Peptides against a protein of PDB entry 6B4E. Designs and how they scored, part 30

Target 1, 295 residues: chain A of PDB entry 6B4E
Amino acid sequence: TNFDKISKMFWHYKDKIAQIKQDIVLPIKKADVNVRNLLSRHKRKINPKFGQLTNSNQQLFKIQNELTQLINDTKGDSLAYHWILNFIAKAVVHQAETEVRVKPESALPLGKLTLYLLVQFPELQELFMARLVKKCPFVIGFTCEIDTEKGRQNMGWKRNNENKWEDNTSYDERMGGILSLFAIITRLQLPQEFITTTSHPFPIALSWHILARICNTPLNLITNTHFVILGSWWDAAAVQFLQAYGNQASKLLILIGEELTSRMAEKKYVGAARLRILLEAWQNNNMESFPEMSP

## One batch from the design tools (peptide; aimed at target 1 C215)

Design b2_p17_3_s2 (made by RFdiffusion4, then SolubleMPNN; from b2_p17_3, 7 letters changed)
Fold by OpenDDE base, seed 3:
Structure b2_p17_3_s2 (fold): chain B 295 residues (1-295), chain A 17 residues (1-17)
Amino acid sequence: as target 1 above (295 residues)
Amino acid sequence: MSEEIEKQLKELEEKYS
């Protein structure tokens, strides 16, 4: 594991967030009133769509079509187009932080929608990844110390209006929600209409990187959150991961489920205990995945 | 990718040996 490369990637996306603010978000505030009005209307129409997702593929396709039309309406203005995509990127991550956090299986329809949009609108990919890394650096396997204010900020910790850090449970759940979404995206197949023309923007290999990088992280930097997000990933993608990489996947799952948890046993992390349970379930041939969506 | 995977696994196995 090249940690320098990971760090460079992390800071690349941090810089990207700053660039997005300077080049997209702020300029729109000074744009033509007609453009601002258009985007305001579209924002209002787009925002509720993510909450309208269910376990129904029919509903998913409906929302896909609606969002596609709304986004296409902005293509005549490059700045407007990028603004709306950035808005969508933020909205998707927000949905993961809120809905997926409390209902992990909701990651499946959200992931399908997101993957569709990422392929349909390639410019969304960098915007989305930047937002993911900012909110949840675990998606690229980045970890730093959280003993400092800057460290906590880098790892996506939030402060309230009173400058108080969010509680550990809230942070863990948010990270788990975001990671669940990303995990789902990595293990989904492209829609049939794209398979022959486009490569998967966030393939299953990215799940490999997450697990491998976390497993290779210095133990003194491993926290309960690491185990929580690994558990979230497990629920979301472990079955498909095993299908993709076979014996190699098995080895890596054992490393995180058995070896990493054992090394950290003295910490008595709740997340680690859950991961052990997941490992045991797998060993007993009882590994489960999220249920498939209805037609 | 397969070769890189093996290298990574070997590295991890060494870490946890």
Scores: peptide ipSAE 0.570, ipTM 0.945, DockQ to the pose 0.925
OpenDDE base, seeds 1, 2, 4, 5: peptide ipSAE 0.455, 0.562, 0.547, 0.559; ipTM 0.924, 0.944, 0.941, 0.944

Design b2_p17_4 (made by RFdiffusion4)
Pose (drawn by RFdiffusion4):
Structure b2_p17_4 (pose): chain A 295 residues (1-295), chain P 17 residues (1-17)
Amino acid sequence: as target 1 above (295 residues)
Amino acid sequence: SYIEEDVETWNEEIPHV
């Protein structure tokens, strides 16, 4: 892994976040009353829909249809359309760092919804990827030191209600939840409406990059967070990763489960212990996936 | 793009710990 190239990719998405603020978010303050009214009303209607998803496919389709109508209502104005897509991208990532953090299996319906929106509204793809990278750089394998305040900001750390950094547990759980959503998206097949005509925008090869880049990261930059996101990734995608890459995926899963955990054993990282349990469960022919969605 | 390049060169990335 050429980590200079990974850094260049990271800063590309950081620049995209700045461009979104400059060209989409700030100009909306100057939009006409019809646009402001529509966006104010529609953002209220959109916000709770992500939490209304359940394990039921019928409910997923209902929410997809409701959101498709609301987004289509904004297409008459390119700026309003891009603003509502940016709002949705932020809302989906927030849902991942809250609900998926507490209920990891909720990443499956949320991933299906997001993937559907990503191909129905392709302008969402760059907005969503930039948001993921800004909030969870592990999705592209970026890691930097967090001894400095700027390094902490680069790695997606947040502050609590007194300018102190959130505790390590809160950060680790958020990162797992966000990366779990991306991991689901990479292993999902497209919905039937698009599977016959469209390339998957975030395919399974992006999961390979995450694992390979963490395994290639200098060991002095590895933290409990790397093991936590790998465990979250495992729960969301390890079965399909093996289906895609076979014995090569097996070698990589062994590398993360046996070697990466062993090299960092003195740190006694909680996430490393769980990743070892996941490796042992697979070796006992008991690898799990989230239950498939109900009707 | 970066995503397209990753998809085209995925097998060239060799992991090592």

Design b2_p17_4_s1 (made by RFdiffusion4, then SolubleMPNN; from b2_p17_4, 13 letters changed)
Fold by OpenDDE base, seed 2:
Structure b2_p17_4_s1 (fold): chain B 295 residues (1-295), chain A 17 residues (1-17)
Amino acid sequence: as target 1 above (295 residues)
Amino acid sequence: SFIDYIKKNIESIVPSV
């Protein structure tokens, strides 16, 4: 694992966030009043759609169509178009931090919707990835020390208005929610209409990189959060990961489930204990996946 | 060890799907 490359990737997306603010968010505030009004209306219509997702494919398709129309309405103005996509990127990640956090299986419909939008609107891809990396650097396997304020900020820790860091449990759950969404996206197949014309924007190989990079992370940087997000990933994608890579996948799952947990046993991390349970379930031929959505 | 080999090379050996 080349950690210098990972760091460069991390800072690339940090810079992208700054660029988005300068080139998209701030300029729209000075845009024509008609454009601002349009975007305000669209924002109000778009935001509730993510919460309207259910385990129904029919409902998913409805929302896909509605969002597609709303986004297409902005294409006449490049700045407006990019602003709406950036808003969507933020909204999707926020949904992962809130809903997926408490109901991991909700990552499936959200992931399907997100993947659809990423393919339909390619400009969303960099906006979305930048937001993911900012909020949850684990999506690219980035880890730094959290003994400093800057380190915690880089790893996506939040402070309240009193400048107090969020609770460990809150951070772990948020990271787990975001990682669940990303894991789902990586293991989903493209809709049939796109398979022959488009490459998957965030393929299953990205899951491989996440696991591999965590396995190679210096042990002194490994925290309970690492095991929590690995568990979240496991629930979301382990079955499909094994289907994709077979024996090679098995080796990597053993590395995270057995070796990494064993090396960190002295820390008695709750997340590690859960991951061990998931490993044991797999060894007993009882690996579970999220249920498929209804028609 | 085999484990060390895997850790060292695992990221460079992404299988094809």
Scores: peptide ipSAE 0.237, ipTM 0.861, DockQ to the pose 0.095
OpenDDE base, seeds 1, 3, 4, 5: peptide ipSAE 0.236, 0.232, 0.171, 0.162; ipTM 0.862, 0.855, 0.801, 0.704

Design b2_p17_4_s2 (made by RFdiffusion4, then SolubleMPNN; from b2_p17_4, 9 letters changed)
Fold by OpenDDE base, seed 1:
Structure b2_p17_4_s2 (fold): chain B 295 residues (1-295), chain A 17 residues (1-17)
Amino acid sequence: as target 1 above (295 residues)
Amino acid sequence: SFIDEIVENAQSIIPSV
């Protein structure tokens, strides 16, 4: 694992967030009133769509079509188009932080919707990845120390209005929710209409990178959160990961489930205990996946 | 393979008991 490369990637997306603010968010505040009104109306229509997802493919397709129309309505103005895509990127990640954290299986319809939008609107890809990395650096296997304020900020810790850090459980759950969404996206097949024309924007190889990079992370930087997000990833993608990489996937699952947990046993991390349970379930041929969506 | 190298590297850091 090349940690310098990972760090460069991390800071690239941090810079991208700053650029988005400067080039997209701030300029719209000064845009024509008609453009601002259009975007306000679209925002109000778009925002509830992510919460309207169910385990139904019919509902998914309906929402996909509705969002496609709403986004297409903005294409006549490049700034408006990029603003609405950035809004969608934020909204999707927010949905992962709020809904997926409490109902991990909801990552499946959300991931399908997101993947569709990422392919349909390629400009969303960098906006979405930047938001993901900002909120959950684990999506690229980045880890730094959290003993400093800057370190915590880099790892996506939030402060409340009283400048108090969020509690560990809240952080763990948010990171788990975001990573579940990303894991789902990496293991989903492209929609049938795109399979022959487009490459997958975030393929299963990115899941490999997450696991391998965490395995190679210095042990002094490994926290309970690492095990929590590995467990979240496992529930979301382990079955498909094994299908993709076979024996090599198995080796990596053993590394995270057995070796990494054993190495950190003295810490008695709750997340590590859960990951061990997932490993044992797999060893007993009881690896579970999220249920398939209904027609 | 590239995949093998990544797994081997991880094993070198977390040696199997």
Scores: peptide ipSAE 0.030, ipTM 0.645, DockQ to the pose 0.118
OpenDDE base, seeds 2, 3, 4, 5: peptide ipSAE 0.028, 0.028, 0.029, 0.025; ipTM 0.654, 0.691, 0.654, 0.691

Design b2_p17_4_s3 (made by RFdiffusion4, then SolubleMPNN; from b2_p17_4, 10 letters changed)
Fold by OpenDDE base, seed 3:
Structure b2_p17_4_s3 (fold): chain B 295 residues (1-295), chain A 17 residues (1-17)
Amino acid sequence: as target 1 above (295 residues)
Amino acid sequence: SFIDEIVENAETIVPSV
């Protein structure tokens, strides 16, 4: 693993966030009143859609169509179009932080919706990845020290209005929720209408990179959060990962489930204990996946 | 280490992004 390259990628997306603020978010505040009113109305219509997802494919398709129409209404103005996509990127990640963290299986309908939008609107891809990396650097296998304020900020830790850091449990759950969403996206098949014309924007290979990069991370930087997000990834994608890479996938699952947990045993991380339970379930031919959605 | 060897070998199979 070349950590210098990963660091460069991390800072690329940090710079992208700054660029988005400068070139999209701030300029729209000075845009024509009609454009601002349009975007305000669209924002109000779009925002609740992510919470309206269920385990129903019928409901998913309805929401996909509604969002597609709302986004297409903005294409006449490039700035408005990019603003609405950036809003969607933020809203999707926020849904992962709030709903997926407490109900991991909700990542499936959210991931299907997100993948559809990423393919239908390619400009969403960089906006979404930038938001993901900002909120959860684990999606690219980036890790830094969290003993400093800047280190914690880089790893996506939040402070409240009193400058108090969030508790470890809250951070772990948020990271797990975001990683669950990303893992689902990487393991989903493209919608049938795109499979012959488009490559997958965030393929299963990105899950491979997450696992490999975490395994190569210096042990002094490994925390409970690493094991929590690995467990979240496992629930979301382990079955499909094994289908994709076979014996090579098995080696990586053993590395994270057995070897990495054993190396960190003295820390008694709760996340590591859970990951061992998942490994044992797999060894007993009881690996579970999220239930498929209904028609 | 054993872990390092396996991970390094695995990374050669899947293209780096």
Scores: peptide ipSAE 0.032, ipTM 0.705, DockQ to the pose 0.089
OpenDDE base, seeds 1, 2, 4, 5: peptide ipSAE 0.031, 0.030, 0.031, 0.029; ipTM 0.668, 0.677, 0.667, 0.659; seed 1 fails the geometry check

Design b2_p17_4_s4 (made by RFdiffusion4, then SolubleMPNN; from b2_p17_4, 9 letters changed)
Fold by OpenDDE base, seed 1:
Structure b2_p17_4_s4 (fold): chain B 295 residues (1-295), chain A 17 residues (1-17)
Amino acid sequence: as target 1 above (295 residues)
Amino acid sequence: SFIEYIVENAESIIPSV
């Protein structure tokens, strides 16, 4: 694992967030009133769609079509188009932070929707990845110390209105929710209409990177959160990961489930205990996956 | 460590799907 490269990638996306603010978000405030009104209306129509997802493919396809139309309505103005995509990127991640954290299986319909949009609108890919890395650096296997305010900020910790850091449980759950979404995206097949014409924008190999990079992270930087997000990843993608990489996948699962947890045993992390339970379930041929969506 | 060595090599050699 080349941690310098990972750090460069992390800062690339941090810079991208700043660029988005400067080049997309701020300029739209000075745009023509008609453009601002259009975007306001579209924002109001788009935002509730993510919460309208169910375990139904029929509902998913309906929402996909509705969002596609709404996004296409903005293509006549490049700034408006990029603004709406950035809004969608933010909204999807927010949905992961709020809904997926409490209902992990909701990552599946959300992930399917997101993957469709990422392929349908390629400009969304960098916007989405930048938002993911900002909110949950674990998606690229980035970790830094959290003993400083800057370190906590870099790792996606939030402060409340009183400048108090969020509690550990809230942080862990948010990170788990975001990572669940990303894990789902990496293990999903492309929609049928794209399989022969498009490469997967965030393939299963990115899950490999997450696991390997976390395993190689200096132990003094490993926290309960690392185990929580590994558990979230496991629930979301372990079955498909094993299908993709076979014996090599198995080795990595053993490394995170047994070796990494054992090395950190003295910390008695709750997340680590859960990950061991997941490992044991797998060893007993009882690995569970999220249920498939209904027609 | 031995584990770090294995993982490092695993990352460099991502199996084909």
Scores: peptide ipSAE 0.036, ipTM 0.718, DockQ to the pose 0.101
OpenDDE base, seeds 2, 3, 4, 5: peptide ipSAE 0.035, 0.031, 0.028, 0.030; ipTM 0.711, 0.690, 0.673, 0.693

Design b2_p17_5 (made by RFdiffusion4)
Pose (drawn by RFdiffusion4):
Structure b2_p17_5 (pose): chain A 295 residues (1-295), chain P 17 residues (1-17)
Amino acid sequence: as target 1 above (295 residues)
Amino acid sequence: SYDETLTELEEWFEEHH
């Protein structure tokens, strides 16, 4: 892995976040009354819909249809359309760092909803990817030091209610939750309405990049967070990763489960212990996936 | 052994794609 190229990719998405603020978010303050009214009303109607998802496919379709109508209502104004898509991208990532953090299997319905929106509204793709990278750089394998305040900001750290950094556990759980959503998207097949006509925008090869880049990261930059997101990724996508790459995926899973954990054993990272348990469960023919969605 | 395995995986992935 050429980590200079990974850094260039990271800063490309950081620049995109700045461009979104300049060209989508700030100009909406100057939009006409009809646009402001529509966006104010629609953002209220959109916000709770992500938490109304359940394990039921019928409920997923209902929410997809409701959101599709609300988004289509904004298409008459390119700026309002891009603003509501940016709002949705932020809301989905926030849902991943809150509800998926507590209930990892809720990443499956949320991933299906997001993937559907990503192909129904393709302008969402760049907005969503930039948001993921800004909030969880592990999705592209970016890692930097966090000794400095700027490094902590680069890696997606947040502060609590007194300018102190959130504890390590809170950060690790958030990163797992966000990366779990992206891992579900990379291993999902497109919905039937698009599977016959469209290329998957974030395919399974992106999961390969995550694993390979963590395995190639200098060991002095590895933290408990790398093991936590790999465990979260495993729960969400390891079965399909093997279906895609076979013996090669097996070699990579062994590398992360046996070698990466062994080389960092002195640190006694909690996430490394769980990744070893996941490796042993697979070796005992008991690899799990999230239960498929109910009717 | 670890670095050799990672080189083999990288070569294979570039050929595959």

Design b2_p17_5_s2 (made by RFdiffusion4, then SolubleMPNN; from b2_p17_5, 8 letters changed)
Fold by OpenDDE base, seed 4:
Structure b2_p17_5_s2 (fold): chain B 295 residues (1-295), chain A 17 residues (1-17)
Amino acid sequence: as target 1 above (295 residues)
Amino acid sequence: SFDETLKELEEEYKKLF
């Protein structure tokens, strides 16, 4: 693991967020009134669709088609197009922070929708990744100290309106929700219409990077959150990860589930305890995945 | 050891990709 490269990647996406604000978000406020009205209408139509997802593939395909049409309606204006994609990137991450947080299996339909959009609209990829890294640096295996305000900000901690940090449970759950979504995306196959023409934008290899980079993280930087997000990843992707990498996957799962948890045993992290339970379930041939979606 | 296993996995990963 090259931590310098990870840091460079982290800061690249931080800069990208600043660029998005300067080049997309702020300029649209000065755009023609007709463009602003169009985007306002589209925003109102798009926003509820992420919450309308169910375990139904039929419903998923309906929403995919509706979103595709709405996004295509903006392509005549490059600024409007990029603005709507940035809005979608933010909305998807927000859905992970809220719905997936409390119902992890909802990551599956959301992930399928997101992957479809990422392939259909390639310009969404950088916008989405920048938002993910800002909100949950764990998606690229980035970790820094959280003993400073800047460190907490870098790790995606939020402050409320009273400038008080969120509680540890809230942070852990949000990170788990976002990581669940990303994990799902990495383990999904491309839609059939794209499988022969397009490479996967966020392949299962990125799950490998998450696990390996966390294992290489200095122990003094490992927190309960690391184990929480590993547990979230496990629920979302462990079965498919084993299918992809076989024995090498098994070794890495044992490394995180047994060895990393053992190294941190003195901390008595609740997330670590859960991860051990997941490991034991697997060892007893009882590894579970999210239920497949209905037709 | 943990470190040895991790090193081996990293080397194996390089071969996979």
Scores: peptide ipSAE 0.277, ipTM 0.863, DockQ to the pose 0.891
OpenDDE base, seeds 1, 2, 3, 5: peptide ipSAE 0.033, 0.044, 0.038, 0.033; ipTM 0.729, 0.740, 0.724, 0.726; seed 2 fails the geometry check

Design b2_p17_5_s3 (made by RFdiffusion4, then SolubleMPNN; from b2_p17_5, 8 letters changed)
Fold by OpenDDE base, seed 1:
Structure b2_p17_5_s3 (fold): chain B 295 residues (1-295), chain A 17 residues (1-17)
Amino acid sequence: as target 1 above (295 residues)
Amino acid sequence: SVDETLKELEEEYKKLF
């Protein structure tokens, strides 16, 4: 694992967030009133769509079509188009932080919708990845110390209006929710209409990178959160990961489930205990996946 | 290709820990 490369990727996306603010978000505040009104109407129509997802593919396709139309309505103005995509990127990640954290299986319909939009609107890819890395650096296997305020901020910790850090449980759950969404995206097949014409924007290989990079992270930087997000990843993608990489996948699952948990046993992390249970379930041929969506 | 990906993954695995 090249940690210098990972660090460069992390800061690339941090810079991208700053750029988005300066080049997209702030300029729209000074845009023509007609453009601002259009975007305000579209924002109000788009925002509830992510919460309207169910375990139904029919409902998914309906929402995909509605969002496609709404996004296409903005293409006449490049700034408006990029603004609406940035809004969508933020909204999807927010949905992962709120709904997926409490109902992990909801990552499946959300992930399918997101993957469709990422392929249909390629400009969304960088906007979405930047937002993911800002909120949950674990998606690229980045870890830094959290002994400083800056370190905590870099790892996605939030402060409330009273300048108090969020509690550990809230942080762990948010990171788990975001990572679940990303894991689902990496293990999904492209929609049928894109399979022959487009490459997967965030393929299953990115799941490999997450696991491998965490395994190679210095042990003094490993926290309970690392094990929580590995457990979230496992529930979301382990079955499909094994299908994709076979014996190599098996070796890596053993490394995270057995070796990494054993090396950190003295810390008695609850997340590590959960991951050990998942490993044992797999060893007993009881690995579970999220239920498939209905037609 | 899938084969190229597997080779890269194998090399990364050898560097773990």
Scores: peptide ipSAE 0.030, ipTM 0.673, DockQ to the pose 0.248
OpenDDE base, seeds 2, 3, 4, 5: peptide ipSAE 0.030, 0.027, 0.029, 0.029; ipTM 0.665, 0.667, 0.669, 0.670

Design b2_p17_5_s4 (made by RFdiffusion4, then SolubleMPNN; from b2_p17_5, 11 letters changed)
Fold by OpenDDE base, seed 4:
Order: structure tokens, then sequence, then C-alpha cells
Structure b2_p17_5_s4 (fold): chain B 295 residues (1-295), chain A 17 residues (1-17)
């Protein structure tokens, strides 16, 4: 694991967020009234769609088609197009922070929708990744100290209106929700219409990177959150990860589930205890995956 | 043991990708 590379990647996406604000968000405020009206209407139509997802593929396909049309309506203006994609990136991550947080299995339909959009609209990829890294640096295996204000900000901690940090449980759950979504995306196959023509934008290898980078993280930087997000990842992707990498996957799962948890046993992290339970379930041939979506 | 296992996995990863 090259931590310098990870840090460079982290700051690249921080810079990208600033660039998005300067080049996309702010300019639209000064755009033609017709463009602003178009985007306002589309925003209102798009925003509810993510909450309308169910465990139904039929419903998923309906929403995919609706969103595709709405996004295509903006292509006549490049700035409008990029603005709507940035809005979608933000909305998807927000849905992970709110819905997936409380219902992890909802990551599956959300992930399928997101992957479809990422392939259909390639310009969404950098916008989405930048938003993910800003909100949950764990998606690229980045970790820094959180004993400073800047460190907490870098790790995606939020402050409330009273300038107080969010509680640990809230932070853990949000990170788990976002990571669940990303994990799902990495383990999903491309839609049938794209599988022969397009490479996967966020393949299962990125899950490998997450796990390996966490394993390489200095122990003094490992927190309960690391184990929480590993548990979230496990629920979302462990079965498919094993299918993809076989024996190598098994070794890595044992490394995080047994060895890393053992190294941190003195901390008595609740997240670590949960991860051990998941490991034990696997050892007893009872590894569970999210149920497949209905037709 | 942990560091050794991790190093081995990293080497295996290089072979896979």
Amino acid sequence: as target 1 above (295 residues)
Amino acid sequence: DFDKKLKELEEEYKKLF
C-alpha cells in the first residue's frame, strides 16, 4: 500500500470539489433564466426518484428510464448537463447517508441505479467519486488522525448548527451507509446492454483496495468506524468478493475478521465484535448476502 | 505474522492485477 498515492488521490478529489463549485455550481446561478428554470424543474422531478426505489427490478428500470430522459433533456447545454449530474451525485450520496444507513439492503437497488447512470453518463464518474471521497474517505482507504478539527473534517465528520460534532454512532452509521453503497457498486455486474462494450467504472478490485489499505493503516489510526464500515462492506459484498477472488479473498477476509480484530481487541470496539460475528457465521457456512431483487 | 500475511497478499494482488 502506497499511502502517498492514497493521500494524493484524496486531495485530488478535495480539489475536484472546489473545482465543481467554481466551474459548475456558481456559474449556473448566473446562467440564462430558461436554463435555470429547466434545471429547477428537473431537480424537482429527479430528487424523489431515489426514494421511490424498491426491491423491484421493474421499478428500477422505470426509474432508470425516467432519469435517463430527464438527464438527456439537459445535454443541449453542457453546463446544465454537468450541473444535473453533480446534483445526482449529491443526491445518491445523500440517499446512502439517510436510507441505506437505516436499511442497508436498500443499497442494492440504489447501487444498480447508480451503476447504470455511471455507465450511461460517464461524466458522472468523477463527480460521484469526488462526492464519495469528501463524505467518506474510507471508499479509497484513506485515514488520518481525528484529534484535530482539520483531521475530523477530512474524515467527513459533520458539525451541527450549534457547532458540535456529530455523535460517534451517527458518524459510524453514515459512513457505513455510504460504504455499503460503494461496496455494492463494486460487486455488481454491468447491465447486460453494456457488458460487452464498456469496462466497469468501479470494479471489485476497488473493494480489494479498501480492505488491504485498512489492513495497512497504522494501528493508532484505527477506530471503531473502520470496523463498522468493514462490517457494512461484508454484508454488501463479501459473498461476491469470495466468488471473484476465491482463496485470496478468503485470506483477506480472515485477515480483517480475525487478525485485525484481534490486534485491536484491547479497544473493545463494538464494530469489531460485529465483524467477528460475521466471520464466525462464514466459518459456519452461513454467510449471507442481500436478497436479489424481484422482477 | 500479520505483517507477513499482508505482504503475501500484496504480492498475490500484484499477480492478479
Scores: peptide ipSAE 0.313, ipTM 0.885, DockQ to the pose 0.879
OpenDDE base, seeds 1, 2, 3, 5: peptide ipSAE 0.180, 0.161, 0.307, 0.179; ipTM 0.794, 0.792, 0.881, 0.795; seed 3 fails the geometry check

Design b2_p17_6 (made by RFdiffusion4)
Pose (drawn by RFdiffusion4):
Structure b2_p17_6 (pose): chain A 295 residues (1-295), chain P 17 residues (1-17)
Amino acid sequence: as target 1 above (295 residues)
Amino acid sequence: ETAATPEQQTMLEEVAS
């Protein structure tokens, strides 16, 4: 892995976040009354819909239809359309760092909803990817030091209610939940309405990049967070990763489960212990996936 | 120093291609 290229990719998405603020978010303050009223009303109607998802496919379709109508209502104004898509991208990532953090299997319905929106509204793709990278750089394999305040900000750290950094556990859990959503998206097939006509926007190869880049990261930059997101990724995508790459995926899973954990053993990272358990469960023919969605 | 040996890094680049 050429980590200079990974850094260039990271800063490209960081620049995109700045461009979104300049060209989408700030100009909306100057939009006409009809646009402001529509966006104010629609953002209220959109916000709770992500938490209304359940393990039921019928409920997923209902929410997809409701959101499709609300988004289509904004298409008459390109700025309002891009603003509501940016709002949705932020809301989906927030849902991942909250609900998916507590209930990892809720990444499956949220991932199906997000993938559907990503192909129904393609302008969402760049907005969503930039948001993921800003909030969880592990999705492209970016890692930097966090000894400095700027490094902490680069890696997606947050502060609590007194300018102190959130504890390591809170950060690790957030990163797992965000990366778990991206991992579901990379291993999902497109919905039937698009599977016959469209290329998957974030395919399974992106999962290969995450694993390979963590395994190629300098060991002095590895933290408990790398093991936690790999465990979250495993729960969301390891079965399909093997279906895609076979013996090569097996070699990579062994590398992360046996070698990466062994080289960092003296750190006694909690996530490394869990990743070893996942490796042993697979070796005992008991690899799990999230239960498929109910009717 | 990385978790992957040079042979494993080559294999990872081949599969990524």

